# Peptides against a protein of PDB entry 3HUF, part 17

Target 1, 320 residues: chain A of PDB entry 3HUF
Amino acid sequence: MWIIEAEGDILKGKSRILFPGTYIVGRNVSDDSSHIQVISKSISKRHARFTILTPSEKDYFTGGPCEFEVKDLDTKFGTKVNEKVVGQNGDSYKEKDLKIQLGKCPFTINAYWRSMCIQFDNPEMLSQWASNLNLLGIPTGLRDSDATTHFVMNRQAGSSITVGTMYAFLKKTVIIDDSYLQYLSTVKESVIEDASLMPDALECFKNIIKNNDQFPSSPEDCINSLEGFSCAMLNTSSESHHLLELLGLRISTFMSLGDIDKELISKTDFVVLNNAVYDSEKISFPEGIFCLTIEQLWKIIIERNSRELISKEIERLKYA

## One batch from the design tools (peptide; aimed at target 1 S42 S44 K76)

Design b1_p12_4_s1 (made by RFdiffusion4, then SolubleMPNN; from b1_p12_4 with W2L)
Fold by OpenDDE base, seed 2:
Structure b1_p12_4_s1 (fold): chain B 320 residues (1-320), chain A 12 residues (1-12)
Amino acid sequence: as target 1 above (320 residues)
Amino acid sequence: ELEENNEGVEEE
């Protein structure tokens, strides 16, 4: 989201969130959803127009800002952004930091981009929330991105956490839920005058972790916890592969259980399967190999003695 | 008639 602040009390010492939309900026306007009052005698009554676009799909992957358009409203002294005079037709900016000078005002308006990119675990929740979040200037998507800051966990009572949730947690992404999204939808009006009133997602995350026994105390408890072990995985998802890598596993991939030869067995401590394959009555597991699902593996990983538990299961099957 | 006096006064 875009946040503005200013020096010399020209914004009354307050920070403000600018959501996607159009704002008239000047000395003789009243602060509302479409106006920004700036208190200085050197500023015109109506000085500039700011227009913030909704996030693009590209912004979700890059973590880049919503496009910020500035137009001078035919003022005597003009408007500058980053020391450059704004053109007659207005200019558009994709920089994360903008120093906006209105006329000869000795104080600048500082606009800065606070990156917030929300990944969703399922398309249904994305479809429900994307429009509202985009109107807050928050890019949204389903696919993993290095720009993702938050991940929406779907709370289904009694269900195991998804691989997406596990991976988001290990990536140190802030896990949020539908309650936080609901709260975000209500704050739009309350944060106009004070950007500090934005709800803290970290508090939501702490509450999720505290109240769900499927999470370890920290990602650090699980990252590289299985260093030195080797697994084979059915080539099903990139996300599952990345999750196993974050556990410190050496990973071999195979296309079918029939491709598990003596060579693969000799390098493999256990086989990771998806639920659909694991539950299939038609699948003969290779003899002498420990097979488990990612969910079963996760239940072991969250235990303090995960390495001992895995070692014990591997040994049990070597002597069976 | 809010005179759109778009002139900021130069503060010296």
Scores: peptide ipSAE 0.165, ipTM 0.756, DockQ to the pose 0.426
OpenDDE base, seeds 1, 3, 4, 5: peptide ipSAE 0.162, 0.158, 0.162, 0.162; ipTM 0.754, 0.752, 0.755, 0.752; seed 1 fails the geometry check

Design b1_p12_4_s2 (made by RFdiffusion4, then SolubleMPNN; from b1_p12_4 with E1D W2L)
Fold by OpenDDE base, seed 2:
Structure b1_p12_4_s2 (fold): chain B 320 residues (1-320), chain A 12 residues (1-12)
Amino acid sequence: as target 1 above (320 residues)
Amino acid sequence: DLEENNEGVEEE
């Protein structure tokens, strides 16, 4: 989201969130959803127009700001952004920090981008929420991104957490739920004059972790917890692969269970399967190795003695 | 009167 602050008292000592939309900036406008009052004798009654675009798909992957357009409203002293005079037709900015000078005002408006990119675990929730979140200037998507700051967990009562949720947790992404999205949808009007009223996603995350026994106390409890072990997995999910890497596992990939030869078994402690393959009655598991799902592995990893539990299971099959 | 001017004035 874009946030503006100003030097001195020209913004009355307040920070303001600028959502996607158009704002008239000047001395003789009243603060509302489309106007920003600036208190200085040095600025025109109607001085500039700010236009913030909705996020692009590219912004989701880069964590870049919504495009910020500035136009001078034919003022005597003009408008500057980052010490450069705004062109007659207006200029567009993709920098995360904008120093805006209105006329000869000795104080500047500082606009800064607070990165917030929300990943969704399923397309149905994305379809439901994307429009509202985009109108808040929040990029949204389904795919993993290095720019992702938040991950939406779907609360289905009695369901195991998904591989996407497990991976988001280990990546130290702030996990949120539908209750937080509902709250975000209501704050748009209340945060216009005070950006500090934005709800804390970290508090939502703490509450999710505290109230769900499927999460460890921290990602650090699981990261590299299985260092020194080796697994084989079906080459079906990139997220599953990245999850297993974050556990510190050495990973071998195969295309079918028939490709699990003596060589692969000799270097592999266990086989990780997807649920569809694991539940198939037609599958003969390789002799001398145990197979488990990601969800079964996760249940072991969240235990304080995960290494001992895995070791005992490996030993059990060597003597069977 | 500063209220009548559409433009800003230079602050000294």
Scores: peptide ipSAE 0.153, ipTM 0.756, DockQ to the pose 0.389
OpenDDE base, seeds 1, 3, 4, 5: peptide ipSAE 0.078, 0.151, 0.152, 0.147; ipTM 0.715, 0.755, 0.757, 0.754

Design b1_p12_4_s3 (made by RFdiffusion4, then SolubleMPNN; from b1_p12_4 with W2L E7A)
Fold by OpenDDE base, seed 2:
Structure b1_p12_4_s3 (fold): chain B 320 residues (1-320), chain A 12 residues (1-12)
Amino acid sequence: as target 1 above (320 residues)
Amino acid sequence: ELEENNAGVEEE
C-alpha cells in the first residue's frame, strides 16, 4: 500500500494510506476518499492529481508498488517528484519512495510503499477476496512468490493443515485467516486519516499458532531439524520438495513406486508419498523401507524429539 | 469565473 507523510505539518502531522483511486491534492480541498488537504500558503487551491493504479500480476511476483501517477493541475510553480518536474501530461512512477514537492512549498510530501503481498492456498478463497484486496492496493495470487508477505490459511474445522500452509510457516510468512481479511475490509474508511489503524497481521498470526496444536512454536524449531537424513519423494509437488529442503533433508525424486530400486533404498532413510498414492499402494510398498505421507512427517517434525522419532521408525522397519 | 488556481503569494 502507498503511505504518505509530510514535513512541516503540511499534512497535519498525519500519515495517510492511498488506496487505488484518484485524489485531488491542494490547499482548499477537504480530506476525504478522493481529496488530500495540504496546509501551506505556497500551495494552490487545487494543486495536483494523484492516481494510484490497482496491482498488476507482475507486482505479485516482484512486490513492486502500485503505479503512482502524478499530474500538475496547471499551477504557477508546477509539481516535482524526486527533484524532477512533472511533465505536462503527467508522469507515472514505480519507485518505492517518492518525494513530492508542490510548487515552492519548502516541505515535501513523502510517499513510500509498504509491501503487502497475499498468497492464497486455494482458488476459491482467492476468487472471493482478490477484488477487494486489489482495491486496497494489495497484490494477490496462488503461486509461491518470494514477494509473499502473508499467506491465507483456510480454516476447515478438523482438517490437517495443507502442505502450502506448512511451507508458508517454514518460510516465515505471516499466516492469516479469513477473520483477518474480514477485519481488513472493514477498516478501509477508518485508516484514511491514520495509517497506524491498519490491523496487525502479526497479532493474528500469533493467535493462529497459539490456538492450533498443528504448528510448532517457531519455524526455527523445524528448519534443518532433519539434517543428515535422506528421503525419496514422488515427483508430484514442488511445494513438498521445497518443504523437505527446508527440513534439511537430502531428496531423491522418482516417478513411480516401481522406480524404487535397491540403489535408491540403500541411500534413502524413508519415502515421502502423497495421500492418494499412500492409500492406494500401501499393500505394494517396497520391503525394508519406511513410507509415510507429508502430513505424517509433519506430525513428527512438530515434536521436540523429531530426530529420535524418525530414527526409531527407521530402525523398527529394518528389524521387521 | 475561472477561480485562479493562484498559489498563495508569500508576501515578501
Scores: peptide ipSAE 0.028, ipTM 0.660, DockQ to the pose 0.414
OpenDDE base, seeds 1, 3, 4, 5: peptide ipSAE 0.025, 0.028, 0.026, 0.027; ipTM 0.670, 0.665, 0.676, 0.657

Design b1_p12_4_s4 (made by RFdiffusion4, then SolubleMPNN; from b1_p12_4 with W2K)
Fold by OpenDDE base, seed 1:
Order: C-alpha cells, then structure tokens, then sequence
Structure b1_p12_4_s4 (fold): chain B 320 residues (1-320), chain A 12 residues (1-12)
C-alpha cells in the first residue's frame, strides 16, 4: 500500500494510507477519502491530484507499487516528484519512493510503498476477497510469488494442512486467515488519519500457529531438518519441490512409478507421492523403498525427533 | 473579504 508522511507538520504529523483512488491535494481541502490537506502557505488551495491505480497482475509477482499518477492543478509554482517537474498532462510513477514537492514548500511529502502481496491457497477464497483487497491496493493471486508477503490458509475444519500452507510457513510468509481479511476490509475508513492503525498480520499469524497443532514451533525447526537424506518425488507441483528443498533434501524427480529403477532406489531414502497416486498405487509400490505423501512427511517433520522417525521408517521398509 | 489567493505564496 502507499503510505504518505511529511516533515514540518505539513501533514499534521500524521501518516496516511493512500488506497487506489483519486485525491485532491491542497491547503484548503479537508482530509477525507478523496482529499489530502497539506498545511503550508506555499501550497495552493487545490494544488495537485494524486491518482493511485489498482494493482496489476504483474504487481503480484514483482511486489511493485500500484501506479501513482501526479497532476499539477495549473499552479503557479508547479509540482515536482523526485526533483523532476511534473509534466503539463501529469506523470505516472512506479518507483517505491516518491519525494513530492508542492510548489515552493520547503517540506516534501514522502510517499513510500509498503509491499503487501496476498497469496490464496484456494480459488474460492481468492474469488471472494480479490476485488476488495485490490481496492486496498493489495495484489492477490494463487500462484507462488517471490513477492508474496502473506498467505491465506484454507480453513476447512478437520482438513490436513495443505502443501501451500506448509511451504508458506517454511518460507516465512505470514500466514493469515479470513479473520484478518475481514479486519482489513474494515480498515479503509480508520487508516485515513493514521497509517499505524493498519492491522498487524503478525498477531493473526501467532494466533493461527498457537491454536493449530499441525504447525511446528518455528520454521527454523524444520528448515534443513532432513539434510543428508535423499528423496524421489513425483513431478506434481513446484511448491512441493520447493518445500522438500527447504527441508534440506536431495531431490530426484520422476514422472511415473515405472521410472523408479534400482539405480534410483539405491540413491533414494524415500519416495514422495501425491495423495492420488499414493492411494491408487499402494499395491504397486517398488519393493525396498519407503513411499509416503507430503502430508505424511509433514506429520513426521513437525515432531522433535523427525530425523529419527524418518530413519526408523526407512529401515523398517528396507528390511521388510 | 480579501479573496485568499488560490495560489501559494512564496515563503520568504
């Protein structure tokens, strides 16, 4: 989201969140959802127009800012952004930091982008929330992104934790739920005067982890916990591969159970399968290899003695 | 009532 602050009390010592929309900026406007009062004698009554666009699909993957348009309202002294005079028709900016000078005001408005990109684990929740979150200037998506800051866990009561949630946890993405999204939906009015009133996602995350026994105590307890072990994985998802990498596993990939030869078995401690293949192919598992699902692996990984548990399971099936 | 000029004034 865009946040503005300024020196010299020209914003009355307050920070503001600027959501997608249009703002008239000037000395003689009243602060609201479409106006930004700036207190300086050097600033025109109506000085500039700020227009913040909704996030693009590209912004979800890059963590880039919503486009920030600045137009001078035909003022005598003009407007500058990053020391450059705003053009007569206005200019658009994609920089994460904007130093906005209104006329000859000795103080600048500093606009900065706080990156927030929300990944959803399921398309239904994305469909429900995406429009509202985009109107807050928050990029949303389903696919993994290096720009992802938050991950919405699917709250199906009694469901096992998903691979997406496991991976989000290990990569230290802030896991959130529908309660946080609901809270975000109410913030639009309260944060107009104070950007610090933005809800802390870390509190939501702490509550999720504390109240769900499917999470380890920390990501650090699981990261590289299986260093030195090797697995073969059915090529299912990139997230599954990245999850296994974060566990410190050496990973070989295969396309079918028929590709698991004696050479692969000799180099592999266990085989990771998706649920569908695991359930359908239980009878046709290669002899002398431990096969498990990611969810079964996760149940072992969250235990304090995960390495010992994995070793025992490998031994049990090698000699069976 | 001095129509407050719509423009900012140069802070000297």
Amino acid sequence: as target 1 above (320 residues)
Amino acid sequence: EKEENNEGVEEE
Scores: peptide ipSAE 0.174, ipTM 0.743, DockQ to the pose 0.398
OpenDDE base, seeds 2, 3, 4, 5: peptide ipSAE 0.163, 0.166, 0.162, 0.167; ipTM 0.744, 0.737, 0.736, 0.747

Design b1_p12_5 (made by RFdiffusion4; failed a check: a repeat of another design)
Pose (drawn by RFdiffusion4):
Structure b1_p12_5 (pose): chain A 301 residues (1-255, 262-274, 288-320), chain P 12 residues (1-12)
Amino acid sequence: MWIIEAEGDILKGKSRILFPGTYIVGRNVSDDSSHIQVISKSISKRHARFTILTPSEKDYFTGGPCEFEVKDLDTKFGTKVNEKVVGQNGDSYKEKDLKIQLGKCPFTINAYWRSMCIQFDNPEMLSQWASNLNLLGIPTGLRDSDATTHFVMNRQAGSSITVGTMYAFLKKTVIIDDSYLQYLSTVKESVIEDASLMPDALECFKNIIKNNDQFPSSPEDCINSLEGFSCAMLNTSSESHHLLELLGLRISTFMKELISKTDFVVLNGIFCLTIEQLWKIIIERNSRELISKEIERLKYA
Amino acid sequence: SVEENNEGVEED
């Protein structure tokens, strides 16, 4: 999401989260859902228009920002973005840091992008919530992405968690649920400061894993719990390979050395396991000679 | 208008 703040007291010492849409910025304008008051001698009463475009699907994968546009409103002293004068017809910016000078104001409005891309575990959940989050400047998607910062698990309806959830937990993604999304549906009309929505997501995550037999205490105890072991799988996607790597496994991808060297086969007279079955063991027992003893029992037998 | 927008605007 986009945030602005400034030195001096030109934004009254406050920061602000800017959602997709348009803002009029000027000396004689009141701070509301569509105006930003910036007080300085050289800033025109209505000085600049900031237009933030809604996100594209590609930004969910790249982590790129919503397009930020600035128009100078035929002002006495002009507008610059990153030291470039804003021409008529305005300019658009896809960088993550923007220094915006209004008139001859010695203090710049500093706009910066905070990473926030939300992965859903369920297509019906993505379709229900996507437009809401896109209007806040939050890219969403279903497939794996390296720019994902939060993962929305399905309602844990007294049932096992999905591989997408296990994977998000291991790569240290913040896991959230419907209750946090309901909070996000509250905030479009609001004028709120930098980092206003982020801590609640971490509180939601910390609460989810508490008293939950689908999760251990931390991603740290899960990571490298199966070191010394090896495995094999058919056409491993880079995500499943990374998931198994995070467990400390050695992996051999296939399209007498696939059988005796390899301790077990991970799926989707050899011994086979699903990742869902492997997760049950990855939690269960205690030590390295216990939580990886049940897996060593399933191999010999 | 432009004149009204820039009314009272001075250098810092």

Design b1_p12_5_s1 (made by RFdiffusion4, then SolubleMPNN; from b1_p12_5 with D12E)
Fold by OpenDDE base, seed 1:
Structure b1_p12_5_s1 (fold): chain B 320 residues (1-320), chain A 12 residues (1-12)
Amino acid sequence: as target 1 above (320 residues)
Amino acid sequence: SVEENNEGVEEE
């Protein structure tokens, strides 16, 4: 989200969120969803127009800002952004930090990008929320991204957490739910005056973890917990691979169960399969190797004695 | 007055 602050109390000492939309900026406008009052003698009654675009698909992957357009409203003293005069037709900015000087005002409006990028675990939830979140200047998507700050957990009562949720947790992404998204939708008007009124996603996350026994107390409890073990994984998803890497596993990949040869078995403590392959091919598993799903692995990893549990299962199947 | 002018004034 874009946040503006200013020196010299020209914004009344308040930080303001700018959502996607158009704002008239000037001395003689009233603060609302489309106007920003700036208190300085050197500023015209109507001085500039700010236009913030909705997030692009690229912004989801980069964590880049919504495009910020500035147009001077034909003022005597003009407008500058980052010490550069705004062109007659306006200019567009993708920098995360903008110093906006209106006319000869000795104080600048400081605009900065606070990154918030929400990954969704399923396309249905994305379809439900994307439009509303984009109108808040929040990039949204389904794919893993290093720019993601938040992950929406699917609330299916009685279902195991997804691989996406597991990975998001280990990546230290803030896991949120639909309740947080609902709360975000309600604050849009209140945050116009005070950017600090943005809901804390960490509180939502803490509540999710506290109320769900499928989560360890921290990502640190699981990160590198399986260091020294080796697995083979059916090449199903990059997310599953990255999850296993965060556990400290040495990973070999294979394309089919038929590719699991004696050499691979000799280097591998266990095989990780997706649910569909596990259920369909369990009769065809190679002898002398422990095969499990990621969800089964997760249930072991969240236990305090995860290394001992895995060692026992490996031993049990080597001697079977 | 500064209030009547559409334009800003030079801050001295």
Scores: peptide ipSAE 0.135, ipTM 0.738, DockQ to the pose 0.388
OpenDDE base, seeds 2, 3, 4, 5: peptide ipSAE 0.110, 0.117, 0.100, 0.125; ipTM 0.734, 0.730, 0.730, 0.736

Design b1_p12_5_s2 (made by RFdiffusion4, then SolubleMPNN; from b1_p12_5 with E7A D12E)
Fold by OpenDDE base, seed 5:
Structure b1_p12_5_s2 (fold): chain B 320 residues (1-320), chain A 12 residues (1-12)
Amino acid sequence: as target 1 above (320 residues)
Amino acid sequence: SVEENNAGVEEE
């Protein structure tokens, strides 16, 4: 989201969130969803127009800012952004930091991008929330990205957490739920006067972890917890692969269960399968190797003695 | 309706 602040009293000492939309900026406007009052004699009654675009698909992957358009409203001394005069037709900016000078005002409006990028675990929740979140200037998507700051957990009552949720947790992405999204949807008007009124997702995340026994206390409890072990997996899921890497596993990939030969078994402590393959192929598992699902592996990893538990299971099946 | 030309006079 874009946040504006200014030195001195020109923004009344308040920070403001700018959501996607158009704002008239000037001395003689009243603060609302479409106006930014700036208190200076050196500023025109109606000085500039700010237009913030909704997030692009690219912004989801980059964590880049919503496009910020600035137009001078034919003022005597013009408008500058980052020491450059705004062109007659307006200019668009994608920099994360904008120093906006209105005329000869000695104080600048500092606009900065607070990165918030929300990944969804399922397309249904994305479809439900994307429009509202985009109107907050929050990029949204389904695919993992290094720009993702938040992950929406699908709360299906009584289901295990998904691989996406597990991976998001280990990546230290802030896991949120629909309750937090609902709260975000309500803040739009309240944050006009004070950007500090934005809800902290970290408290929501702490509550999710505390109330769900499927989470360890921290990602650090699981990261590299299986260092020194080797696994094999079907080359089907990139998220699953990355999850296993974060556990410190050496990973071999195979295309079919038929590729699990004696050589692979000799180099591998266990095989990780998706639920569909695990359930369909239980009868066809190679002898002398431990096969488990990611969800079964996760249940071991969240235990304090995960290394001992996995070792016992490996031993049990190597000597059976 | 004279659209008041929003040319703000910046007071020096």
Scores: peptide ipSAE 0.032, ipTM 0.660, DockQ to the pose 0.320
OpenDDE base, seeds 1, 2, 3, 4: peptide ipSAE 0.024, 0.026, 0.026, 0.026; ipTM 0.689, 0.670, 0.683, 0.661

Design b1_p12_5_s3 (made by RFdiffusion4, then SolubleMPNN; from b1_p12_5 with V2K E7A D12E)
Fold by OpenDDE base, seed 3:
Structure b1_p12_5_s3 (fold): chain B 320 residues (1-320), chain A 12 residues (1-12)
Amino acid sequence: as target 1 above (320 residues)
Amino acid sequence: SKEENNAGVEEE
């Protein structure tokens, strides 16, 4: 989201969140959802128009800012952004930091981008929330992204956490739920004058983790916890691969169980399968190899003695 | 006029 602040109390010492939309900026406007009052004698009554666009699909993957358009409103002394005069038709900016000078005002409006990108594990939830979140200047998507800051977990009582949730946790993404999204939808008016009133997702995250025994105490408890072990996985999902990498595993990929030959078995401690393959093919597993699902692996990983547990299972099946 | 609305006061 875009946040503006300014020196010399020209914004009354307040920081503001600028959601996607159009703002008239000037000395003689009233602060609201479409106006930014700036207090300086050097600023015109109506000085500039700021227009913030909704996020693009690219912004979800890059964590880049919503496009920021600035137009001077035919002022005597113009408007500058990053020391450059704004053109007559207005200019658009994708920089994360904008220094906006209104006329001869000695103080600048500083606009900075706070990245917030929400990944959804569920397409139905994305469909429900994407439009509203985009109107907050929040990029949304289903696919993994290095720019992802938040991950929406489905609260299903008694269900196992998904691979997406496991991976989101290990990559230190803030896990949130629908309750947080609902809260975000209500704060749009309250954060206009005080950007600090933005709801803390970390509180929601802490509550999710604390109330769900399927999470370890920290990602650090699991990251590289299986260093020195080797696995083979069915080439099914990028998230599963990345999850296993974060565990410190050496990974070999295969396309079918028939590709698991004696050579692969000799260098592999265990095989990781998806639930569908595990359930359908459990009768046909290669002899002398430990096969498990990601969810079964996760249950071992969250234990304090995960390495010892895995070692025992490997030994049990390799010498059986 | 548009000009009068957009005249910044010169600080003396």
Scores: peptide ipSAE 0.028, ipTM 0.669, DockQ to the pose 0.528
OpenDDE base, seeds 1, 2, 4, 5: peptide ipSAE 0.025, 0.024, 0.026, 0.027; ipTM 0.674, 0.670, 0.658, 0.661

Design b1_p12_5_s4 (made by RFdiffusion4, then SolubleMPNN; from b1_p12_5 with V2I D12E)
Fold by OpenDDE base, seed 5:
Structure b1_p12_5_s4 (fold): chain B 320 residues (1-320), chain A 12 residues (1-12)
Amino acid sequence: as target 1 above (320 residues)
Amino acid sequence: SIEENNEGVEEE
């Protein structure tokens, strides 16, 4: 989201969140959802128009800011952004930091991009929330991105956490739920005067982890916890591969269970399968190798003695 | 009615 602050008292010492939309900026406007009052004698009554666009699909992958358009309203002294005069037709900015000078005001409005990019675990939740979040200037998507700051877990009562949730946890993404999204949807009007009223997602995350026994205490407890072990995985999901990498596993990929030959078995401690393959192919598992699902592996990983547990399972099947 | 100038003034 865009946050504006200013030196001196030109913004009354307040920080403000700018959501996607259009704002008239000037000395003689009243602060509301479409106006920003700036208090200086050097600023015109109606000085500039700020237009913040909704996030693009590209912004989800880059964590880039919503496009920030500035137009001078034909003022005598003009408007500058990053020491450059705004053109007559207005200019658009994608920089994360904007120093906005209105007229000859010695104090600048500092606009900065606070990165928030929300990944969803499923398309249904994305469909429900994306429009509202985009109107907050929050990029949203389904696919993994290095720009993702938050991950919405699917709350199915009594279900195991998904691979996406496991991976989001290990990559230190802030896991959130529908309660946090609901709270975000209500903040739009309250943050006009104080940007500090934005909810801390870390508190929501801490509560999720504390109240769900499917999470370890910390990602650090799981990261590289299986260093030195080797696995083979069916080449089906990138998230599963990245999850296993974060566990410190050496990973070999195969296309079918038929590709699991004696050579692969000799180099592999266990085979990781998706649920569909595990359930359908149980009868055709290669002899002398431990096959498990990611969810079964996760149940081992969250235990304090994960290395000892996995070693016992490997030994049990090598000598069976 | 002198429409008050909408412009800012040069800060001294």
Scores: peptide ipSAE 0.109, ipTM 0.740, DockQ to the pose 0.433
OpenDDE base, seeds 1, 2, 3, 4: peptide ipSAE 0.091, 0.080, 0.087, 0.083; ipTM 0.740, 0.737, 0.736, 0.736

Design b1_p12_6 (made by RFdiffusion4)
Pose (drawn by RFdiffusion4):
Structure b1_p12_6 (pose): chain A 301 residues (1-255, 262-274, 288-320), chain P 12 residues (1-12)
Amino acid sequence: MWIIEAEGDILKGKSRILFPGTYIVGRNVSDDSSHIQVISKSISKRHARFTILTPSEKDYFTGGPCEFEVKDLDTKFGTKVNEKVVGQNGDSYKEKDLKIQLGKCPFTINAYWRSMCIQFDNPEMLSQWASNLNLLGIPTGLRDSDATTHFVMNRQAGSSITVGTMYAFLKKTVIIDDSYLQYLSTVKESVIEDASLMPDALECFKNIIKNNDQFPSSPEDCINSLEGFSCAMLNTSSESHHLLELLGLRISTFMKELISKTDFVVLNGIFCLTIEQLWKIIIERNSRELISKEIERLKYA
Amino acid sequence: SPPAPDNEADDP
């Protein structure tokens, strides 16, 4: 999401989260859902228009910002962005840091992008919530992405968690649920400061894993719990390979050395396991000679 | 172009 703040007291010492849409910025305007008051001698009463475009699907994967546009409103002293004068017809910016000077104001409005891309575990969930989050400047998607910051698990309807959830937990993604999304549906009309929505997501995550037999205490105890073991799988996607790597496994991808060297086969007279079955063991017992002894029992037998 | 009179800023 986009945020602005400034030195001096030109934004009254406050920061602000800017959603997709248009803002009029100037000396004689009141701070509301579509105006930003910036007080300085050289800033025109209505000085600049900031237009933030809604996100594209590609930004969910790249982590790129919503397009930020600035128009100078035929002002006395002009507008610059990163020291470039804003021409007529305005300019658009895809960088993550923007220093915006209005007129001759010695203090710049500093706009910066905070990473926030939300992965859903379910297509019906994505379709229900995507437009809401896109209007806040939050890219969403279903497939794996390296720019994902949050993961929405399905309602844990007294049932096992999905591989997408296990993977998000291991790569240290913040896991959230419907209740946090309901909170996000509250905030479009609001004028709120930098980092206003982020801590609630962490509180939601910390509450989800509490008293939950689908999760251990932390991603740290899960990571490298199967070190010294090895495995094999058919056409391993880079995500499943990374998931198994995070467990400390040695992996051999296939299209007498696939059998005796390899302790077990991970799927989607050899011994086979699903990742769902491997997760049950990855939690269960205690030590390195216990939580990896049940897996060592399933191999000999 | 010069700005409209109602939108002139003050000198710094």

